# Ledger of designs, part 45: peptides against a protein of PDB entry 2L5G

Target 1, 41 residues: chain A of PDB entry 2L5G
Amino acid sequence: LSKEELIQNMDRVDREITMVEQQISKLKKKQQQLEEEAAKP

## One batch from the design tools (peptide; made by RFdiffusion4, then SolubleMPNN)

Design b2_p24_6_s3 (from b2_p24_6, 23 letters changed)
Fold by OpenDDE base, seed 4:
Structure b2_p24_6_s3 (fold): chain B 41 residues (1-41), chain A 24 residues (1-24)
Amino acid sequence: as target 1 above (41 residues)
Amino acid sequence: KEEKERLIQQLKELYEKKKELEKA
């Protein structure tokens, strides 16, 4: 692998991690909203 | 109840995906 190919692979993985983290954050917020709604008297 | 269970399962799958990406 060239230096450029290694950088491209790292950048791809970093973008995929960021997308997964954003999706986790979104689902955690949805879960919290459902828990708050279920906890209402 | 089903929606919460689905969200929990999706979160588990995303955490495993993140873990595999961070090993690369």
Scores: peptide ipSAE 0.251, ipTM 0.767, DockQ to the pose 0.025
Fold by OpenDDE base, seed 3:
Structure b2_p24_6_s3 (fold): chain B 41 residues (1-41), chain A 24 residues (1-24)
Amino acid sequence: as target 1 above (41 residues)
Amino acid sequence: KEEKERLIQQLKELYEKKKELEKA
């Protein structure tokens, strides 16, 4: 792999990590909402 | 209950995916 190919692969992985982190944040928020709803009498 | 269990499983899968991406 050239230096440019390594940089392009790094940038791709960073974008994929960002997308996964956004999905994690969304699911954590949903989990919290379900826990708050389940805690209501 | 079932929805919470699905969310927990999806979170585990996303954390494993993140871990594999961070090793690359």
Scores: peptide ipSAE 0.249, ipTM 0.765, DockQ to the pose 0.025
Fold by OpenDDE base, seed 5:
Structure b2_p24_6_s3 (fold): chain B 41 residues (1-41), chain A 24 residues (1-24)
Amino acid sequence: as target 1 above (41 residues)
Amino acid sequence: KEEKERLIQQLKELYEKKKELEKA
């Protein structure tokens, strides 16, 4: 792989990690909301 | 219950995906 291809692959992976982290955060917040709703009498 | 189970499964899949991306 050229230096440019390596940088492009790194940038792609970094974007994919960011998207996954955002999805994880969103699902954790949803899980917390469901737990809070289930705890309401 | 089913919604919580779906969320847990999705979280597991995302954690595995993140782990594989971080090894690349």
Scores: peptide ipSAE 0.252, ipTM 0.766, DockQ to the pose 0.025
Fold by OpenDDE base, seed 1:
Structure b2_p24_6_s3 (fold): chain B 41 residues (1-41), chain A 24 residues (1-24)
Amino acid sequence: as target 1 above (41 residues)
Amino acid sequence: KEEKERLIQQLKELYEKKKELEKA
């Protein structure tokens, strides 16, 4: 891979990591909401 | 229950995906 291809691949991976982290955060929030709902008497 | 199980599975898949991306 050229230097440019390596940089482009790193940038792509960084974006994909960010997207995955946002999805994790969203699902953790949903999980918390379900736990709070299940804890209601 | 099913929704929670789906969320847990999705979280596991996302954590594995993140781990593979961080190794690249």
Scores: peptide ipSAE 0.251, ipTM 0.766, DockQ to the pose 0.026

Design b2_p24_6_s4 (from b2_p24_6, 23 letters changed)
Fold by OpenDDE base, seed 4:
Structure b2_p24_6_s4 (fold): chain B 41 residues (1-41), chain A 24 residues (1-24)
Amino acid sequence: as target 1 above (41 residues)
Amino acid sequence: KEERERLIKELEKLYEEELKKKLA
């Protein structure tokens, strides 16, 4: 693997991490909504 | 209840996948 291939692989992983973090944020928001709904009488 | 449990399991899976990628 060249230095360029390693950098390209890192950039790919960084994009995938960002996508996963966005998914986590969306799921946390849904979890909070379900917690708020479950706390309603 | 079941939807909350499914959502928690999906969150746990995503955190584990993110941690594995950060450690790679």
Scores: peptide ipSAE 0.027, ipTM 0.442, DockQ to the pose 0.025
Fold by OpenDDE base, seed 1:
Structure b2_p24_6_s4 (fold): chain B 41 residues (1-41), chain A 24 residues (1-24)
Amino acid sequence: as target 1 above (41 residues)
Amino acid sequence: KEERERLIKELEKLYEEELKKKLA
């Protein structure tokens, strides 16, 4: 892999990480909602 | 309960995939 190919692969991975972090945030919010609902008497 | 367990498993999977990418 050239230096340019490594940079391009890094940039791709960084975008994928950002998308995964957004999905994690959405799932954590849903988890919290389910925990709040489960805590209701 | 089952929906929460499914959501936790999906979250864990995504976190492990992100961690693998950061360690590459």
Scores: peptide ipSAE 0.028, ipTM 0.448, DockQ to the pose 0.026
Fold by OpenDDE base, seed 3:
Structure b2_p24_6_s4 (fold): chain B 41 residues (1-41), chain A 24 residues (1-24)
Amino acid sequence: as target 1 above (41 residues)
Amino acid sequence: KEERERLIKELEKLYEEELKKKLA
């Protein structure tokens, strides 16, 4: 792997991390909603 | 309860995958 290929792979991984973090944020929001609903009698 | 447990497992999987990518 050249230095350029390593940088391109890093940039790809950074984009994938950003997408995963957005999915995590959505799941955390849904988890909080389910916890608030489960706390209702 | 079951939907919350499924959501937690999916969240844990996403964190594990993200951590593996950061450590690789």
Scores: peptide ipSAE 0.028, ipTM 0.439, DockQ to the pose 0.026
Fold by OpenDDE base, seed 2:
Structure b2_p24_6_s4 (fold): chain B 41 residues (1-41), chain A 24 residues (1-24)
Amino acid sequence: as target 1 above (41 residues)
Amino acid sequence: KEERERLIKELEKLYEEELKKKLA
């Protein structure tokens, strides 16, 4: 792997991590909303 | 209640699957 190939692989992985983190945040927010609604009488 | 509990469990499963992808 050249230095350029390593940088390109890092940039790809950083984008993939960001997409997964956004999906996790969305799922956690939906879970919290359902839990808060379940806690209401 | 039961429907919300089913939806929470589905979201928890999807969260754990996405977390596993982040660690891979």
Scores: peptide ipSAE 0.031, ipTM 0.423, DockQ to the pose 0.018

Design b2_p24_8_s1 (from b2_p24_8, 15 letters changed)
Fold by OpenDDE base, seed 5:
Structure b2_p24_8_s1 (fold): chain B 41 residues (1-41), chain A 24 residues (1-24)
Amino acid sequence: as target 1 above (41 residues)
Amino acid sequence: SELERLKQEIDRLKQQKAELEKQL
């Protein structure tokens, strides 16, 4: 791979990491909401 | 679980990034 292709692949991987981290955050938030709803009288 | 699957995907992507950084 050229240096340019390596940088492009790193930028792609960084975007993918960010997307998966956002999915993890959304999933954790949904789990917390379900726990809070289940704890309501 | 879906959470464990997503954590494993993050670890895989971080490993890919580290290998790309090593090639620079």
Scores: peptide ipSAE 0.549, ipTM 0.889, DockQ to the pose 0.813
Fold by OpenDDE base, seed 3:
Structure b2_p24_8_s1 (fold): chain B 41 residues (1-41), chain A 24 residues (1-24)
Amino acid sequence: as target 1 above (41 residues)
Amino acid sequence: SELERLKQEIDRLKQQKAELEKQL
């Protein structure tokens, strides 16, 4: 691979990482909200 | 769980990035 092709592949992987991190954050936030609602009297 | 699957996917993607960085 050329240096340019390597950088393009890294940029693609970085976008995929960001998308999965956002999914993880959304799941954790939803879990916390359900726990907070369940803890209300 | 879905959460553990997503964490494993992150680890896989980070390993792919590290291998690309090693080739630079």
Scores: peptide ipSAE 0.550, ipTM 0.889, DockQ to the pose 0.857
Fold by OpenDDE base, seed 1:
Structure b2_p24_8_s1 (fold): chain B 41 residues (1-41), chain A 24 residues (1-24)
Amino acid sequence: as target 1 above (41 residues)
Amino acid sequence: SELERLKQEIDRLKQQKAELEKQL
């Protein structure tokens, strides 16, 4: 691969990482909300 | 779990990035 093609592939992978990290963040936030709701009297 | 699956997918993607970085 050219250096440009390698960079383009890295940029693609970085976008995919960001999307998965956002999904993880949403799941963790939902878990926290359920734990907070379960802790209410 | 879905959370574990997503963590594994990140690890896979990070490994792909590291392999591309070695080729630069």
Scores: peptide ipSAE 0.548, ipTM 0.889, DockQ to the pose 0.861
Fold by OpenDDE base, seed 4:
Structure b2_p24_8_s1 (fold): chain B 41 residues (1-41), chain A 24 residues (1-24)
Amino acid sequence: as target 1 above (41 residues)
Amino acid sequence: SELERLKQEIDRLKQQKAELEKQL
């Protein structure tokens, strides 16, 4: 691969990492909300 | 779980990035 193709692949992987991290964050927030709702009288 | 599947996907993507960085 050229240096340009390597950089383009790194940029793609960085976008994919960001998307999965956002999914993890949304899932954790939803789990926390359910735990907080279950702990309220 | 869905959370563990997503964590494994992050680890896979980070390993792919590290292999690309090694080729630069």
Scores: peptide ipSAE 0.549, ipTM 0.889, DockQ to the pose 0.845

Design b2_p24_8_s2 (from b2_p24_8, 13 letters changed)
Fold by OpenDDE base, seed 4:
Formats: C-alpha cells, structure tokens, sequence
Structure b2_p24_8_s2 (fold): chain B 41 residues (1-41), chain A 24 residues (1-24)
C-alpha cells in the first residue's frame, strides 16, 4: 500500500469508529431512559 | 425485553468498536 492508501484506510476506520460511537451513545441514552422509567414508583 | 435487546446491541457495538480500534 502507498502512504496515501494507508492514510485513506486510517481515515475510513476513524469514520467507522465515529459512527459506531454515535450509535452506542444513542442506545446508552435510550437504555438510561428505559431504566429510569422502570425505576419510577 | 426491549432493555435486554438494547444491552446486547450496545455490547455488540462496543466489540465492533474495539475491532476497529485494533485496525488503527
């Protein structure tokens, strides 16, 4: 792989990580909402 | 339950994130 191809692969993986992190954050917020609702008397 | 499905999906995404971080 060229230096440019290595950088492009890194940038692709960084974008994928960011997308996964955003999905995790969204699901953790939804989890918290369900746990808070289940904990209400 | 919906809560258990969310927990399992989060766990799967955390493992996916770990595998992506290992590719950096």
Amino acid sequence: as target 1 above (41 residues)
Amino acid sequence: SELERLKENIKRLEEQKKKLEEQL
Scores: peptide ipSAE 0.629, ipTM 0.907, DockQ to the pose 0.158
Fold by OpenDDE base, seed 2:
Structure b2_p24_8_s2 (fold): chain B 41 residues (1-41), chain A 24 residues (1-24)
Amino acid sequence: as target 1 above (41 residues)
Amino acid sequence: SELERLKENIKRLEEQKKKLEEQL
């Protein structure tokens, strides 16, 4: 792998991490909403 | 339940994130 190919692979992995983090954040927000709704009398 | 499914999906995504971070 060239230096350019290594950078391109790193950039791809960084984008994949960002997409997974956004999905986790969205699901954690939904979890919090369900827990707050269940805690209401 | 929906809550249990969300917790399991979060756990799977956290493990996927860990595997991606190990590739850096």
Scores: peptide ipSAE 0.627, ipTM 0.907, DockQ to the pose 0.159
Fold by OpenDDE base, seed 1:
Structure b2_p24_8_s2 (fold): chain B 41 residues (1-41), chain A 24 residues (1-24)
Amino acid sequence: as target 1 above (41 residues)
Amino acid sequence: SELERLKENIKRLEEQKKKLEEQL
């Protein structure tokens, strides 16, 4: 891999991490909502 | 249940994130 290809791969991985983090955040919020609804008397 | 599916999806995504971070 060239230096440029290494940088491009890092940038790709950074973008994918961001997308995964956003998905995790969304699902954690939905989890919390379901747990709060289940905890209501 | 929906809650169990969410928990498992979160777990898989956390593992995916860890593997991506290990590539940096």
Scores: peptide ipSAE 0.630, ipTM 0.908, DockQ to the pose 0.164
Fold by OpenDDE base, seed 5:
Structure b2_p24_8_s2 (fold): chain B 41 residues (1-41), chain A 24 residues (1-24)
Amino acid sequence: as target 1 above (41 residues)
Amino acid sequence: SELERLKENIKRLEEQKKKLEEQL
């Protein structure tokens, strides 16, 4: 692998991580909403 | 339930994130 290929692979993985983190954040927010709704008297 | 599905989806995504971080 060239230096350029290693950088490109790193950048690809970083983008994939960011997309997964955004999905996790969205789902955690929805989880919190459902837990707060269930905790209402 | 929707809550159980969300928890399981989060768990799978956290594991995917971990595998991606291990590739860096």
Scores: peptide ipSAE 0.630, ipTM 0.908, DockQ to the pose 0.159

Design b2_p24_8_s3 (from b2_p24_8, 16 letters changed)
Fold by OpenDDE base, seed 5:
Structure b2_p24_8_s3 (fold): chain B 41 residues (1-41), chain A 24 residues (1-24)
Amino acid sequence: as target 1 above (41 residues)
Amino acid sequence: SELERLKREISMLEKQKEELKKLL
């Protein structure tokens, strides 16, 4: 791997991490909404 | 349930995130 290929692979992994973190955040917010709705009388 | 499905999906994504972080 060239230095440039290594940097490109790191940038790809960083983007994939960001996408997964955004998905987790969205699903955790949905989980919280369902738990709050279930707690309402 | 929908809640159980969300919990399973979050757990799978958290594992995926951890494996991606090991590549850095």
Scores: peptide ipSAE 0.645, ipTM 0.913, DockQ to the pose 0.162
Fold by OpenDDE base, seed 4:
Order: sequence, then structure tokens, then C-alpha cells
Structure b2_p24_8_s3 (fold): chain B 41 residues (1-41), chain A 24 residues (1-24)
Amino acid sequence: as target 1 above (41 residues)
Amino acid sequence: SELERLKREISMLEKQKEELKKLL
């Protein structure tokens, strides 16, 4: 791997982590909404 | 349930995130 290919691979993995974190955040917000609605009398 | 499906999906994505972090 060239230095440039290594950097490109790191940048790709970092973008994938960010996308997964954003998806987790959205699903956790939906989970919280369902738990709050289920807890209401 | 929908809630149980969300919990499973979140757990799978958290595992995926940890595997991606091991590549850095």
C-alpha cells in the first residue's frame, strides 16, 4: 500500500464509522420514543 | 415487537462500529 492508499482506506473506515453512529443515534431516538409512549398511562 | 427489533438492530450496529474501530 502506498501512503496515499493507506490514508484513503483510513478515511473510508472513518466515514463508515460516522454513518453507523448516525444510524445508531436515529434508532436510539426511536427506541426512546417507543419506551416513553409505552410508559404513559 | 418493534421495540425488540430496534434493540437487536442497535446491538448489531454497535458491534459493526466496534469492528470498524479495530481497523483504525
Scores: peptide ipSAE 0.644, ipTM 0.912, DockQ to the pose 0.157
Fold by OpenDDE base, seed 1:
Structure b2_p24_8_s3 (fold): chain B 41 residues (1-41), chain A 24 residues (1-24)
Amino acid sequence: as target 1 above (41 residues)
Amino acid sequence: SELERLKREISMLEKQKEELKKLL
């Protein structure tokens, strides 16, 4: 791999991490909503 | 349950994120 290919691969991995973090955040928010609804009398 | 499914999905995504971070 060239230096350029390595940088491109790192940038790709960074984008994938960002997408996964956004998915986690969305699902954690849904989890919190379900836990709050389950805690209501 | 939906809650258990969400917890499993979050755990799998957190593991995926950790494996991606090891490539950096």
Scores: peptide ipSAE 0.644, ipTM 0.912, DockQ to the pose 0.162
Fold by OpenDDE base, seed 2:
Structure b2_p24_8_s3 (fold): chain B 41 residues (1-41), chain A 24 residues (1-24)
Amino acid sequence: as target 1 above (41 residues)
Amino acid sequence: SELERLKREISMLEKQKEELKKLL
């Protein structure tokens, strides 16, 4: 692997982490909405 | 339930994120 290939692999992993974090954030927000709706009288 | 399904999916994604962070 060249230095450029190593950097490209790191950038790919960083992008995948960002996508997973965005998915987690969206699902946690949906979880909170369901819990708030269930807590309403 | 939908809530239990969301909790399971979040847990799987958090584990995936942990494994990806070990590659850095």
Scores: peptide ipSAE 0.643, ipTM 0.912, DockQ to the pose 0.159

Design b2_p24_8_s4 (from b2_p24_8, 15 letters changed)
Fold by OpenDDE base, seed 4:
Structure b2_p24_8_s4 (fold): chain B 41 residues (1-41), chain A 24 residues (1-24)
Amino acid sequence: as target 1 above (41 residues)
Amino acid sequence: SELERLEQEIKRLEQQKEELKKQL
């Protein structure tokens, strides 16, 4: 792999991590909402 | 339950994020 290919691979992985983190954040917010709703009388 | 499905999916995505971080 060239230096450019290594940087491109790193940038790809960084974008994939960001997408996964956004998905986790969305699901954790939904989890919290369901837990708060289940705690209401 | 929906909560159990969310917990499992969050756990799967956390594992995926960990494996992606090992590629850096």
Scores: peptide ipSAE 0.628, ipTM 0.909, DockQ to the pose 0.164
Fold by OpenDDE base, seed 5:
Structure b2_p24_8_s4 (fold): chain B 41 residues (1-41), chain A 24 residues (1-24)
Amino acid sequence: as target 1 above (41 residues)
Amino acid sequence: SELERLEQEIKRLEQQKEELKKQL
């Protein structure tokens, strides 16, 4: 692998991590909403 | 429940993120 291919692979993985983190954040926000709704008297 | 499904999906995605981080 060239240096350029290693950088491209790193950048690809970083983008995939960012996409997964955004999905997690969205689901955690929905989780919090459901927990707050369930905690209402 | 919807909450249980969200918890399991979050857990799956956290595991996926960890495996992606191991590729760096």
Scores: peptide ipSAE 0.628, ipTM 0.909, DockQ to the pose 0.159
Fold by OpenDDE base, seed 2:
Structure b2_p24_8_s4 (fold): chain B 41 residues (1-41), chain A 24 residues (1-24)
Amino acid sequence: as target 1 above (41 residues)
Amino acid sequence: SELERLEQEIKRLEQQKEELKKQL
């Protein structure tokens, strides 16, 4: 792989990590909302 | 339950994130 191909692969993986992190954050917020709603009398 | 499905999906995505980090 050229240096440019290595950088492109890193940039792709970094974008994929960011997308997964955003999805995890969204699901954790939904989890917290459901737990808070279940804890209300 | 919906909570159990969310916990399982979060766990799957955390594992995917770990495997992506190993590619760096």
Scores: peptide ipSAE 0.626, ipTM 0.908, DockQ to the pose 0.161
Fold by OpenDDE base, seed 1:
Structure b2_p24_8_s4 (fold): chain B 41 residues (1-41), chain A 24 residues (1-24)
Amino acid sequence: as target 1 above (41 residues)
Amino acid sequence: SELERLEQEIKRLEQQKEELKKQL
């Protein structure tokens, strides 16, 4: 791999990590909402 | 349940994030 290809691969992986973290955050918020709703009498 | 599906999907995504971080 060229230096440019290595940087491009790193940038691609960094973007994918960010997307996955955003998905996790969204799902954790939904999880919390369902847990709070289930905890209501 | 919906909660169980969310828990499993969060777990899958956490594992995916870990594998992506190992590529850096």
Scores: peptide ipSAE 0.627, ipTM 0.909, DockQ to the pose 0.164

## One batch from the design tools (peptide; made by RFdiffusion4, then SolubleMPNN)

Design b2_p25_6_s1 (from b2_p25_6, 12 letters changed)
Fold by OpenDDE base, seed 4:
Structure b2_p25_6_s1 (fold): chain B 41 residues (1-41), chain A 25 residues (1-25)
Amino acid sequence: as target 1 above (41 residues)
Amino acid sequence: SEIEKEIKMLEEQIKQLEEKLKELK
């Protein structure tokens, strides 16, 4: 692997991390909203 | 309830994404 290929692989992993973290945050927010709705009498 | 089922589905999806995040880091 060239230096450029290693940098491209790092940039890909960093983008994948960011996308997964954003998905988790969105799902946790939806979960909290549903828990708050379920807790209402 | 339908809400409890959706919460449980979200819990499982979050767990799978947290496992994937652990593999990426």
Scores: peptide ipSAE 0.456, ipTM 0.865, DockQ to the pose 0.877
Fold by OpenDDE base, seed 2:
Structure b2_p25_6_s1 (fold): chain B 41 residues (1-41), chain A 25 residues (1-25)
Amino acid sequence: as target 1 above (41 residues)
Amino acid sequence: SEIEKEIKMLEEQIKQLEEKLKELK
């Protein structure tokens, strides 16, 4: 792999990390909303 | 309840994504 290909692979992994972290945050917020709904009398 | 089932499905999805995140870092 060239230096450019290594940088491109790093940038791809960094984007994937960001996407996974955003997805986890979204799912945790949805979970909290459902827990709050389930806790209503 | 249906809400409890959805909460449990979200727990499993979060766990799988946290495992994936651990492999990426």
Scores: peptide ipSAE 0.456, ipTM 0.865, DockQ to the pose 0.863
Fold by OpenDDE base, seed 5:
Structure b2_p25_6_s1 (fold): chain B 41 residues (1-41), chain A 25 residues (1-25)
Amino acid sequence: as target 1 above (41 residues)
Amino acid sequence: SEIEKEIKMLEEQIKQLEEKLKELK
């Protein structure tokens, strides 16, 4: 692997981490909203 | 209920993404 390929792989992983963290945050927020709706009489 | 089913689906999706996040770090 060239130095450039290693940097490209790192940048790809960093982007994927960010996307996964954003997805988790969005899903947790949706889950909380549904739990609050389910708790309404 | 439909809400309970959606909550359970979200729990499973969150779990899978947390496992993926653990593999990426």
Scores: peptide ipSAE 0.458, ipTM 0.865, DockQ to the pose 0.810
Fold by OpenDDE base, seed 1:
Structure b2_p25_6_s1 (fold): chain B 41 residues (1-41), chain A 25 residues (1-25)
Amino acid sequence: as target 1 above (41 residues)
Amino acid sequence: SEIEKEIKMLEEQIKQLEEKLKELK
């Protein structure tokens, strides 16, 4: 791998991390909303 | 209930994404 390929791979991984973290946050918020709905009498 | 099934599905999806996140870091 060239230095440029290594940097590109790092940048790709950083983007993938960000996307996964955002997806986890979104799903956790949805889960919390459903738990709150399920807790309603 | 349908809500409990969806909560459980979200738990599994979150777990898989947390495992993926652990592999990326």
Scores: peptide ipSAE 0.456, ipTM 0.865, DockQ to the pose 0.815

Design b2_p25_6_s2 (from b2_p25_6, 17 letters changed)
Fold by OpenDDE base, seed 1:
Structure b2_p25_6_s2 (fold): chain B 41 residues (1-41), chain A 25 residues (1-25)
Amino acid sequence: as target 1 above (41 residues)
Amino acid sequence: DKIAKEMAMLEKQIEQLEKELEKLK
């Protein structure tokens, strides 16, 4: 792997991490909303 | 219960994404 290929792979992984973290955050927010709805009498 | 099924589905998706995140880090 060239230095450029290593940087490109790192940048790709960083984008993938960001996308996964954003998806987790969205799903956790939806989970909390359902917990709050289930807690209403 | 629809809410309980959706919560269980969300938990499973979160767990899978956390496993994917651990592989990326």
Scores: peptide ipSAE 0.376, ipTM 0.834, DockQ to the pose 0.846
Fold by OpenDDE base, seed 4:
Structure b2_p25_6_s2 (fold): chain B 41 residues (1-41), chain A 25 residues (1-25)
Amino acid sequence: as target 1 above (41 residues)
Amino acid sequence: DKIAKEMAMLEKQIEQLEKELEKLK
């Protein structure tokens, strides 16, 4: 791998990390909403 | 219970994404 290919692979992994972290955050927010709904009488 | 089923599905999805995140880091 050239230096440029290594940088491109790093940038791809950093984007994938960001996407996964955003998905986890979205699902945790939905989980909290369902917990709040389940706590309503 | 519909809410309990959705909560269990979300927990499974979060666990899978956390395992994916651990492989990326």
Scores: peptide ipSAE 0.378, ipTM 0.833, DockQ to the pose 0.856
Fold by OpenDDE base, seed 2:
Structure b2_p25_6_s2 (fold): chain B 41 residues (1-41), chain A 25 residues (1-25)
Amino acid sequence: as target 1 above (41 residues)
Amino acid sequence: DKIAKEMAMLEKQIEQLEKELEKLK
């Protein structure tokens, strides 16, 4: 692996982490919305 | 209940993504 290939692999992993964290945040917000809807009479 | 089923599906999806995140870090 060249230095450039290692940097490209790191940049890919950092993007994948960001995408997964954003997806978790979106799903947790959807859970909160369903809890708030279930709490309405 | 439809809401309870959707909540349980979201919990399972979050757990799977948290396990993926642990492998990436």
Scores: peptide ipSAE 0.378, ipTM 0.834, DockQ to the pose 0.886
Fold by OpenDDE base, seed 5:
Structure b2_p25_6_s2 (fold): chain B 41 residues (1-41), chain A 25 residues (1-25)
Amino acid sequence: as target 1 above (41 residues)
Amino acid sequence: DKIAKEMAMLEKQIEQLEKELEKLK
């Protein structure tokens, strides 16, 4: 692995982390919306 | 209950993504 390949792999992992965290945040927001809808009389 | 089914599906997806996040860190 060259130094450039290591940097490219780190940048890829950082993007994948960001995408997964954004997906989790979106799904948690949907859960909260469903909880608020279920709590309405 | 459609809401309860959707909530259970979302929880399963979150758990799977949290496991993926732990492998990436």
Scores: peptide ipSAE 0.376, ipTM 0.833, DockQ to the pose 0.886

Design b2_p25_6_s3 (from b2_p25_6, 16 letters changed)
Fold by OpenDDE base, seed 1:
Structure b2_p25_6_s3 (fold): chain B 41 residues (1-41), chain A 25 residues (1-25)
Amino acid sequence: as target 1 above (41 residues)
Amino acid sequence: DEIKKEMEMLEEEIKKLEEKLKKLK
């Protein structure tokens, strides 16, 4: 791997991390909404 | 029942994403 390929791979991984973290946050927020709905009498 | 099933599906998806995140870091 060239230095450029390594940097491109790092940038790709950083984007993938950000996307996964955002997806987890969105799903956790949905989970909380369902918990609040299930707690309604 | 439907809410419970959706919560179980979300928990399994969150777990898969957390394991993916652990492999990326």
Scores: peptide ipSAE 0.438, ipTM 0.847, DockQ to the pose 0.832
Fold by OpenDDE base, seed 4:
Structure b2_p25_6_s3 (fold): chain B 41 residues (1-41), chain A 25 residues (1-25)
Amino acid sequence: as target 1 above (41 residues)
Amino acid sequence: DEIKKEMEMLEEEIKKLEEKLKKLK
């Protein structure tokens, strides 16, 4: 792997991390909404 | 209970994504 290929692979992993973290945050917010809905009489 | 089932599905998906995140970091 060239230095350029290593940087490109790092940038890809950083994008994948960001996408996964955003997805987790969205799903955790949806869980909280469902907990609040389930707590309504 | 549909809400309970959706919560269980979300928990399993979050768990899979957290394990994916742990492998990426």
Scores: peptide ipSAE 0.440, ipTM 0.848, DockQ to the pose 0.868
Fold by OpenDDE base, seed 2:
Structure b2_p25_6_s3 (fold): chain B 41 residues (1-41), chain A 25 residues (1-25)
Amino acid sequence: as target 1 above (41 residues)
Amino acid sequence: DEIKKEMEMLEEEIKKLEEKLKKLK
């Protein structure tokens, strides 16, 4: 692997981490909304 | 209960994504 290929692989992993963290955050917000809806009398 | 089923599906998908995140870091 060239230095450029290593940087490209790192940038790809960093993008994937960011996407997964955003997905988790979105799903946790949806979970909280359902908990708040279920708690309404 | 539809809300309970959606909450269970969300928990399983969150868990799967957390395990994916752990492998990426």
Scores: peptide ipSAE 0.439, ipTM 0.847, DockQ to the pose 0.843
Fold by OpenDDE base, seed 5:
Structure b2_p25_6_s3 (fold): chain B 41 residues (1-41), chain A 25 residues (1-25)
Amino acid sequence: as target 1 above (41 residues)
Amino acid sequence: DEIKKEMEMLEEEIKKLEEKLKKLK
């Protein structure tokens, strides 16, 4: 692995981390909305 | 209960994504 290939792999992983964290945040917000809806009389 | 079913599906998808995130870090 060249230094360049290692940097490219790191950048790919960092993008994937960001995408997964954003997806988790979106799903947790949807859970909160459903909890608030289920709590309505 | 459709809301309960959606909450269960979201919980399982969140767990899967948290395990994916743990493997990336």
Scores: peptide ipSAE 0.438, ipTM 0.847, DockQ to the pose 0.874

